# Peptides against a protein of PDB entry 5HDT: the designs that were tried, part 147

Target 1, 163 residues: chain A of PDB entry 5HDT
Amino acid sequence: MVVKTFMDMDQDSEEEKELYLNLALHLASDFFLKHPDKDVRLLVACCLADIFRIYAPEAPYTSPDKLKDIFMFITRQLKGLEDTKSPQFNRYFYLLENIAWVKSYNICFELEDSNEIFTQLYRTLFSVINNGHNQKVHMHMVDLMSSIICEGDTVSQELLDTV
Target 2, 163 residues: chain A of PDB entry 5HDT as posed
Amino acid sequence: MVVKTFMDMDQDSEEEKELYLNLALHLASDFFLKHPDKDVRLLVACCLADIFRIYAPEAPHTSPDKLKDIFMFITRQLKGLEDTKSPQFNRYFYLLENIAWVKSYNICFELEDSNEIFTQLYRTLFSVINNGHNQKVHMHMVDLMSSIICEGDTVSQELLDTV

## One batch from the design tools (peptide; made by RFdiffusion4, then SolubleMPNN)

Design b2_p27_7_s1 (from b2_p27_7, 14 letters changed)
Fold by OpenDDE base, seed 4:
Structure b2_p27_7_s1 (fold): chain B 163 residues (1-163), chain A 27 residues (1-27)
Amino acid sequence: as target 1 above (163 residues)
Amino acid sequence: SERKGPITSEEEREELLEKIKKWFEEL
């Protein structure tokens, strides 16, 4: 896995963006998104988050369906935040921190199924939050959700019902 | 949320944001 490599990459480097374009496409394949190993899926999610960080504010993916699959996949991985004592919690935290800071989900506003994606994200975040989480986790969740509300022209009833 | 209908105004947006923040503060 190339998680450590992506973490150290410069977001403003066009050379680096070009270098890892093929890797970005491979990581978005069904092979990785549907990988049977939970730890592998987490690492894939972290890599995808780093890819979005590198290419922000644009995405290296042209297919709306693929983008939806990726964000639904990332959303499912965020369920791992529930167990604060998990040996993988730090990576789940990194995933949350990254997507919140980069505002990666804002790309979804270009998708027809943005409402579904945002609704599932909000449901997931509210379902995993518990008294074991520190203030930093709370801040990232709030930042992530607030960014979506602020960027959107309207907020759907379905999204409102998650709050 | 007990609110009905989509949010379209800035005022309603701010109210929703405050509700979210308050929810986390009360955890």
Scores: peptide ipSAE 0.273, ipTM 0.756, DockQ to the pose 0.054
Fold by OpenDDE base, seed 2:
Structure b2_p27_7_s1 (fold): chain B 163 residues (1-163), chain A 27 residues (1-27)
Amino acid sequence: as target 1 above (163 residues)
Amino acid sequence: SERKGPITSEEEREELLEKIKKWFEEL
């Protein structure tokens, strides 16, 4: 599985970065981002998160529109965190843990539509969090949201309204 | 957050961070 392979990759390996560049581009295609199977979309999201981990702090994607699509896509997948009893919960947790640790969304600060991306992220996180989640989930969500607030020059009213 | 208006200072940002953390602690 591609996800397992990426999890074992060394972030500092330029050789590995070059090896998987083409795969990274393919995973960001409409074929995968708009795939009808939710399990496939989750796997794609995890792979994309791993790709961002590998290339951090740089982005392997140069198109602002493509980056927006990717992060909006990842944000939509985080809705799956709501059901803690789902057999796929561990993968949703991994997705959250990864993007929080790597601070993947920091790339979005260079995008014109960063506010929209961050607003949707915050709305999603606050909508799925419930009493069934453990402290680890809380920690990662707080870390993710805090990173965006700390790195940004301003916090918009729209973003504030989500809190 | 119940705050109105954009945040542009570090102090205001820290206050917001504390609110978020507190919110999660009270879940």
Scores: peptide ipSAE 0.314, ipTM 0.795, DockQ to the pose 0.056; fails the geometry check
Fold by OpenDDE base, seed 3:
Structure b2_p27_7_s1 (fold): chain B 163 residues (1-163), chain A 27 residues (1-27)
Amino acid sequence: as target 1 above (163 residues)
Amino acid sequence: SERKGPITSEEEREELLEKIKKWFEEL
């Protein structure tokens, strides 16, 4: 299974980046972003996050519409953090940890619809957090949200209303 | 946050960050 294998990769050579580019394009297709299996979508999100990690701080995708779709997709996957007893929780945690560490969402500042993306992210994070989550989850969520606030020149009223 | 109006200063940003942190502490 290609998706699972990709998550175990920690390489950043140019040759590997080229190899991952084709995979990245396929993973960002509607076929995967709209896949009916939620576990598949989670794996796709993790792979996409890994791709962003490899290409950081640059974006591997050039289309603003595609980037928006990807981050809205990743945001939707983060809803799975709500159930701490899920067999897939560790993968949801991995996704959160990755995007927080890499500051992946910060590339969205270049997008026209950045406010929409950030607002949805904040709403999602505040909606899923519960007493079952440990401090590491809290830390990553705070780091992720703080990075966006710190790097932005302004914070919209819409974003403020999520807090 | 119950704050009204967009944030445009570093001070206001820091206050917002503190509110977020406090929110998590109160969970």
Scores: peptide ipSAE 0.292, ipTM 0.782, DockQ to the pose 0.051; fails the geometry check
Fold by OpenDDE base, seed 5:
Structure b2_p27_7_s1 (fold): chain B 163 residues (1-163), chain A 27 residues (1-27)
Amino acid sequence: as target 1 above (163 residues)
Amino acid sequence: SERKGPITSEEEREELLEKIKKWFEEL
């Protein structure tokens, strides 16, 4: 994995997108999504977020089930935002910043289980936010949640209950 | 939010957005 490359580049050309397709598919495998090391899972999440950034507004994944797994996985990683003093906090912040900027979760509107994904995201964000977080974290969380509300035709009761 | 019923109107959507923003501002 070339993590530094993803972090320092804008959206890739079509030629570069092709080069990363194999990596994208590999990172979405159970081997990485279910990796026993928490730090590895965080890196995987960051890479996946970068992949979504590269391919935006499209996704390199065609399977709805796989997309659901990925976003549920990313959502679980966001729990790490709770501890602002963690050595890995900067990577958690990067993950949040990226998915908020790209509006990555908006891809989920095409999924049957979009409501479940969004509900879990909202619950996670509201559960981890605390007074130790700065305005940048707040801004990204608000941007992420607002984008979903704005793009959706309706907001379910289940999603409303998270607020 | 404890609001009951799905949001289908633009006005209700804007209210929800403002509520979320204000919630974060109050932290």
Scores: peptide ipSAE 0.292, ipTM 0.778, DockQ to the pose 0.054; fails the geometry check

Design b2_p27_7_s2 (from b2_p27_7, 13 letters changed)
Fold by OpenDDE base, seed 5:
Structure b2_p27_7_s2 (fold): chain B 163 residues (1-163), chain A 27 residues (1-27)
Amino acid sequence: as target 1 above (163 residues)
Amino acid sequence: SKRAGPITSEEEREERRKKIEEFFAKL
């Protein structure tokens, strides 16, 4: 495993990050994470993914419990990738592409419940992955899962059994 | 952090910010 450091990567300025911090915090509220409308939840997930991209390599959320809630929430939305004919598939694809490219889930290594988060992610992805997905979808799914395994300092046996 | 932070153009950064703002505007 090769540990990569992204601390010196060029992202948005600190001033811009601070400007949108309040918006990011509101988006992670229970109101949005538990919204009854499935389409709204998908949009929330996409926005959260964008927030992680903007604030990379650091998360704007300081609460471990909040971070766990966010990633468990995003994981639940990924189930929508199963229906490739859905009108919302493009947004599900965007979500997958974003979190895979940014390696957003890798922030979870800082959490005590990282194993639970990763296990649920893998179970979800394996439940929806099928031959009907195009090459790009498959690549993003593989990239997302492999990055967590390869870049993690430790991998639980449960996670290994899931893969 | 072990997360990646891709190098993006100012246009891409602005697009991401707009997406967030547009979401809230629809509420």
Scores: peptide ipSAE 0.023, ipTM 0.595, DockQ to the pose 0.060
Fold by OpenDDE base, seed 1:
Structure b2_p27_7_s2 (fold): chain B 163 residues (1-163), chain A 27 residues (1-27)
Amino acid sequence: as target 1 above (163 residues)
Amino acid sequence: SKRAGPITSEEEREERRKKIEEFFAKL
């Protein structure tokens, strides 16, 4: 109910960027990031990816802690890529495509815990990659991982060991 | 470290906005 009320208020705004910012703030709340429904969490991740796309190349968030929470959350959702026969696979693909295309994780280079985030991302991606994935999925995974390696000036030994 | 994704067109932004609004409307 509270969420719907906020959405109704934002829909009356003539400033689209303000609307997107307000939506971003709501989606990044603990309420959504820790939602008990797996499908809801996936939708939240997709919406967050869309918000990052809308604001690219800028970030809609200024708090390093919030950004860390968001990307750790998105990383956890990517585990769903493993099952290519899942009814929700298309949404997992959408999530992967968006974050790879936008290079959403690149804003994490500014975070103190960037190496932790990237390590978890790589571990997750390598754990889900399988022969059932089509070429596009593989391309997006490679693009995502390669971009981080190429653009990162320094990475932890743990990340290097993961690659 | 700078993101190199495309700047979203007005049409794409509108589509994404509608998607987000639809999600919230279902809560």
Scores: peptide ipSAE 0.022, ipTM 0.588, DockQ to the pose 0.097
Fold by OpenDDE base, seed 2:
Structure b2_p27_7_s2 (fold): chain B 163 residues (1-163), chain A 27 residues (1-27)
Amino acid sequence: as target 1 above (163 residues)
Amino acid sequence: SKRAGPITSEEEREERRKKIEEFFAKL
């Protein structure tokens, strides 16, 4: 576990956060989240992950529905981790590494539909995890799932059945 | 429970910001 002193550190200056605020709002629009191009969606997901990293432990979004849409969107992009030989795999790896280290999904504990989000995340990760992934990929996947289990106050039976 | 991502340099942050801006400009 990361020491509290590190966890309390600012990820970015207030000036830089202000610069990202408008971009963050636009990236969360339906135009980008429902973009027909898979590579565009991946890039959007990486940008969103960067934004969450900058604003951690807070989120620049105030709407619970928007947060749910974003994390369901990110979860769908993680399906791309299945093909380790894809030219875009490095970006999928970046996405996984970022959200695992930042613990971005932990924002979802404040949402009413947190169990739905976590269940979809677990199902997605278990569907793509395989022996073709190196140790680092496995580590990040395990870290991501373990953090949610350990830090969550309650876990639904549906989530338990998924594990 | 607070969350903290990896510490990045100012240069890396600027690079990421530029990439985001370039992405929007291309659309």
Scores: peptide ipSAE 0.020, ipTM 0.541, DockQ to the pose 0.057
Fold by OpenDDE base, seed 3:
Structure b2_p27_7_s2 (fold): chain B 163 residues (1-163), chain A 27 residues (1-27)
Amino acid sequence: as target 1 above (163 residues)
Amino acid sequence: SKRAGPITSEEEREERRKKIEEFFAKL
């Protein structure tokens, strides 16, 4: 799929592009990823998901280690999908919908630790998925997992064993 | 691998930017 990156958009001002980049970098800091408030972490994850949507198919992060930290962080937030009655469930759904639609995790294939990231994602999703989730939630989870299997250059046996 | 992100309109990008800014403003 051919998409334009944010940096390739001529209609955006240079100042706006700089703002987006700065915000993206700040959101990936340990201050936010390790924030003690669960709701803040969820909001951070949603913002990061939006950043990935904006910059698709690339990411504004140059450090592979930082990308790993971000996706491991997002994966941890997905645990909140388990409780459909939570006041924050709609935001968890928003997170799931975004990363599934954008296929944000596909950028992880470029990372050395991609198998670790995908394995943790699958384990997390299977730990929270249940028959109480509506069809939309199920479809997003399936789409997310299927995209990785179908579009990945390499899928480890360890990952396959988790499904 | 390439991500399959949709084409984002200016309005959508602006909205997302505002959401991020709102988050930072709360801190």
Scores: peptide ipSAE 0.024, ipTM 0.532, DockQ to the pose 0.071

Design b2_p27_7_s3 (from b2_p27_7, 12 letters changed)
Fold by OpenDDE base, seed 1:
Structure b2_p27_7_s3 (fold): chain B 163 residues (1-163), chain A 27 residues (1-27)
Amino acid sequence: as target 1 above (163 residues)
Amino acid sequence: SERRGPVTSEEEREELRKREAEFFAAL
């Protein structure tokens, strides 16, 4: 049996998106978000990024608490961008590129705890960003941070202190 | 957000696709 992955799915196929809705929900479960294997967590993050891409501009997750958990989880995975020599770096790059391109974090503006999420994101990005990263990585990081600043109506003092 | 996909190289996408396929097959 051939398994179709999220990245192979057509963004305009509503019928196909409905077919994998349950799978999307399972991937966001605590079982996967708290999986003990780091490589599994990275893969889960990439799959979640694909889900946000496919369902953009919406998301299949209706719970604000679940969305917060997901983005806090993704933020933690972005720490892996620091090691450019890791065999998993390409997947971390994919994660960053996808999230930046889709502007996935912009969904968080609808959440009560958006400032907390954005603060953690900025702290994480600034902790890993360095001159050793190629131009594409820098571009995606800048795009991600700039989009949030430009779209935000209100920014917490904590976030301002981070920027 | 916008309806846009990643712009990674074909090689990068293929590697990730294979890993995703393995992951989903194990579920």
Scores: peptide ipSAE 0.131, ipTM 0.754, DockQ to the pose 0.027
Fold by OpenDDE base, seed 5:
Structure b2_p27_7_s3 (fold): chain B 163 residues (1-163), chain A 27 residues (1-27)
Amino acid sequence: as target 1 above (163 residues)
Amino acid sequence: SERRGPVTSEEEREELRKREAEFFAAL
């Protein structure tokens, strides 16, 4: 049997989305979010990013607490963008490119703890930005941050202080 | 549609896809 990944899945394929729904839910479990292997966590983050892409503009995760955990998890993985010479940098780039293009974090506006999530995201991005990053990396980081600012009607003082 | 037009090369994407496939098969 040919294994089909979320990267290969189309947003318009309802049958496939239903077939892999249980896998999507399983990947968001504490077992994977708190997995001891850093490479596994990065792979899980990339899968979650693809899940957000194929289920956009919604998500298969109905629990606000679970969504918060997922985005805090993804934010922690973005720290890996700091080392541009890492063998895993291309996967970190994929993660950044995906969530920026899909505007995945915009789902967080429906969460009561959105300010905390956005604050941690901005702090993380500014902590890893360096002159070694190419223009595409910078572009995706700016796109991700500006999209959140543009969609939000108001920005907290704490978030403004972070920017 | 929020479908992405990726900037990453096809080769890099294929490598990640293969890794994900292996990961899924091991679950």
Scores: peptide ipSAE 0.316, ipTM 0.817, DockQ to the pose 0.026
Fold by OpenDDE base, seed 4:
Structure b2_p27_7_s3 (fold): chain B 163 residues (1-163), chain A 27 residues (1-27)
Amino acid sequence: as target 1 above (163 residues)
Amino acid sequence: SERRGPVTSEEEREELRKREAEFFAAL
């Protein structure tokens, strides 16, 4: 398998996507999702975001549980947006911008635990929003949340209470 | 999801690309 950064990949052909399927699966392993280094986790999250961008509107993950784990993982990484002065902020911004633009979380509507995922996402986003964020950050946060609201058929009471 | 791509600055993308490459090279 050719080692290539997912960022450099376009929304490839089916043949090209197949080349990176194994890598995509490995990146979603517990080894990476539970990696002790937060910078590694952030990088993994960015890679996963790229994967979702490339495979949109589908995902290379067949397990609903794995998808849930991934998005819960990504949600946890978004907490890093709180510190606008962090040296890693630009990467957190990339993560946010990517998933918002691609509407990556929308794949979660196919999951039984979608409401849990969305609830955690909303709680996380609201917890990190601050006056130090520029207009783009706010825009992506709003775009991410509004997309879910607009496309969701069923929203839990807990989610409604969060909004 | 939609078939979209990130629209971050070139500088941000390049930085991440480099780090991503380094990360995968270390695997």
Scores: peptide ipSAE 0.097, ipTM 0.737, DockQ to the pose 0.038
Fold by OpenDDE base, seed 2:
Structure b2_p27_7_s3 (fold): chain B 163 residues (1-163), chain A 27 residues (1-27)
Amino acid sequence: as target 1 above (163 residues)
Amino acid sequence: SERRGPVTSEEEREELRKREAEFFAAL
């Protein structure tokens, strides 16, 4: 098997999607989602974001519980956006840009716990957003939140209070 | 479906690609 990073994979290649399905599943395991190293978790999050990009509009994860775990995990990583001077900020930016552009969180509308996921996402974004962020960061955050609001038929009161 | 993906600079993408490759190699 030819090893290719998820970033370089083509969305239009069904063969590649099939080939790396098992790898995608392994990246979503508790071993990686609960990895003790913060930098490893960030890299895992970026890879997961790439997986959602590649498989869009679908996802290789069929378990609702697993999808919830993944997006809660990604949400936790977004806290790293707060420190704009961090050496890992560019990777956090990539994560934000990716999930905003792909609209990855929209998959969560099919989950019964979607409101919990979106609430945590919004709380996280508003907790880290500050005037030190450049315009692109702000725009990605707005795009991410707006897409979810526009796609959702109903929004919980808690989410509305967060916005 | 319309293809979508990140629009980060080539330099940023290359850096992330390298790190991702290192990660996969360590799996």
Scores: peptide ipSAE 0.074, ipTM 0.737, DockQ to the pose 0.037

Design b2_p27_7_s4 (from b2_p27_7, 15 letters changed)
Fold by OpenDDE base, seed 2:
Structure b2_p27_7_s4 (fold): chain B 163 residues (1-163), chain A 27 residues (1-27)
Amino acid sequence: as target 1 above (163 residues)
Amino acid sequence: SKRAGPITSEEERKERRAREAAFFAAL
């Protein structure tokens, strides 16, 4: 299946990257981003995170609007981190760990609406973070947020107010 | 541009892949 393919693929597999480029592009379609099933959306988010990992540092998505949609979509999925007892929590953890490790959101600095994306990300993370999360979850959240702050040349007042 | 955070050791890579596999094993 698609999920297994992407999670097992490494960044140096050039032939495979080329082979699955079209599939990666289709996963970012409105059909998947607006899928009515929450579990499907989570899986799509994980796949998208893997795509960013695999194709780093250059995402296969060239449209700024599409990239914005993707990261806003991923941000919405991160709300699922709130329920640590959910059967889907491991997948939410995977999503968080992946995007934090890869620094996927850092590609958003190339977008006009980067401040909006980062603001929504921070608001989401702070809304779900709690003492019930283990240290690893906290570390990934901090790593994700701190990486963005460190790489950013400027930070909007709105983002500063969120932090 | 985006800065990726690649795994620096083979051991870390194996551990990460194992976790990934565990997360999606039921799929």
Scores: peptide ipSAE 0.047, ipTM 0.693, DockQ to the pose 0.073
Fold by OpenDDE base, seed 3:
Structure b2_p27_7_s4 (fold): chain B 163 residues (1-163), chain A 27 residues (1-27)
Amino acid sequence: as target 1 above (163 residues)
Amino acid sequence: SKRAGPITSEEERKERRAREAAFFAAL
């Protein structure tokens, strides 16, 4: 599984990073981002999160439009965090933990419509957060949101209103 | 800026997996 491969990959392995660059690019294609199977989309999201982790601080995606698509896609997958009893929750948690720890969304600050991305992220997180989530889930959600606010030079009022 | 990845060594990977396993067991 591609996810497993990326999960175990070290950031310092330049040869491996080069080897999987093409795969990383293909994973961001509409074929995967708009895949009809939600489980496939989740796996794709995890792979993308790992790609951002591995290639940090520089993403292999150079197109601002593509980056926007990716993060909007990842944001949509986070809706799956709502049901803690889902058999796929472990992967949703992995996704959350990864993007929170890596601060992968920080690359969006370079995008013209970063506020839109962050707003959608916050709305999504607040829509799925519930008392069924344990403390670690809550912490990752808070870390994800607070990091963006703290590290952003400017935050729109609309974004602030979502917090 | 983005942080370095959480997996930098086998030991760290194992520790992370252990933490994750404990988390999931508590769910």
Scores: peptide ipSAE 0.025, ipTM 0.631, DockQ to the pose 0.096; fails the geometry check
Fold by OpenDDE base, seed 1:
Structure b2_p27_7_s4 (fold): chain B 163 residues (1-163), chain A 27 residues (1-27)
Amino acid sequence: as target 1 above (163 residues)
Amino acid sequence: SKRAGPITSEEERKERRAREAAFFAAL
């Protein structure tokens, strides 16, 4: 119910965004980010991705520690892309497509620990990418990594070693 | 650098910015 609501919400649905603001805030709490159920964590990640989509293109940068936690959390969920035959693969695909299209990770350039976030993202994507993925999955992964390289002013040696 | 949405009016943009600021401040 909650997941479907965010997925169907448009960026111009101003009244709806206000209605679900408190719920969106709670979804970023440690209770959900550290939920013991893997499927629940995936749903939370999709909802968080939708929140960034809904609020795009504006990028406020308050609470940098929480933003870091959120993107590290989303990155961990992307490991699920390795199993293309999982019944949850369609949701992992949705997550990947969303964050690639929105360029959600670009907000991390304003964070002190941006290189750590991008390094973990690249390591995760390279660990799951394979020739068994269809063209669309591969394109989204490449788009996501290329956008960060093209828009980044500085990269750490660790990130360069990952690429 | 994030994708743009359909919001075009100044009033709508100001309202969205206010919600966004409140959201990220409360995280």
Scores: peptide ipSAE 0.024, ipTM 0.559, DockQ to the pose 0.048; fails the geometry check
Fold by OpenDDE base, seed 4:
Structure b2_p27_7_s4 (fold): chain B 163 residues (1-163), chain A 27 residues (1-27)
Amino acid sequence: as target 1 above (163 residues)
Amino acid sequence: SKRAGPITSEEERKERRAREAAFFAAL
């Protein structure tokens, strides 16, 4: 129910954004980010992606440490894109499509550890990309990576070595 | 930057920042 609510919510729903503020905060807690169930973590990631979509271009999370944790968490979930035959693949696709379209990772440019986050993202994407992915998946991956490169002021040598 | 949001006025931006501040305070 909660997942569906966030998925259906648009950016113009200011009253609803206020209503679910506390829930959005709790979804970023260690309890959810470190949940032992892989499927639960995927759902949490999708919800977080929706929260970023709803609050774009800003984020309700203002703590740099929390933002880093969230994006490192989302990055880890993207590993699930490797298996196109998985029953959960459609949810991984949703996650990818969402964060690519919203350009969610661009929030990270204000973070001190942005280069670490981007490096991990690129390594993850290149590790999971395969010939089984259709054109849409490839396009979203390219869009996600290209947006970061285009809007970044500087690119670390570590990131360059990854690409 | 991220995809454009619904905020188009200065007043709306202030309200959003207030919500963000509330989030931060609760962390």
Scores: peptide ipSAE 0.021, ipTM 0.561, DockQ to the pose 0.055; fails the geometry check

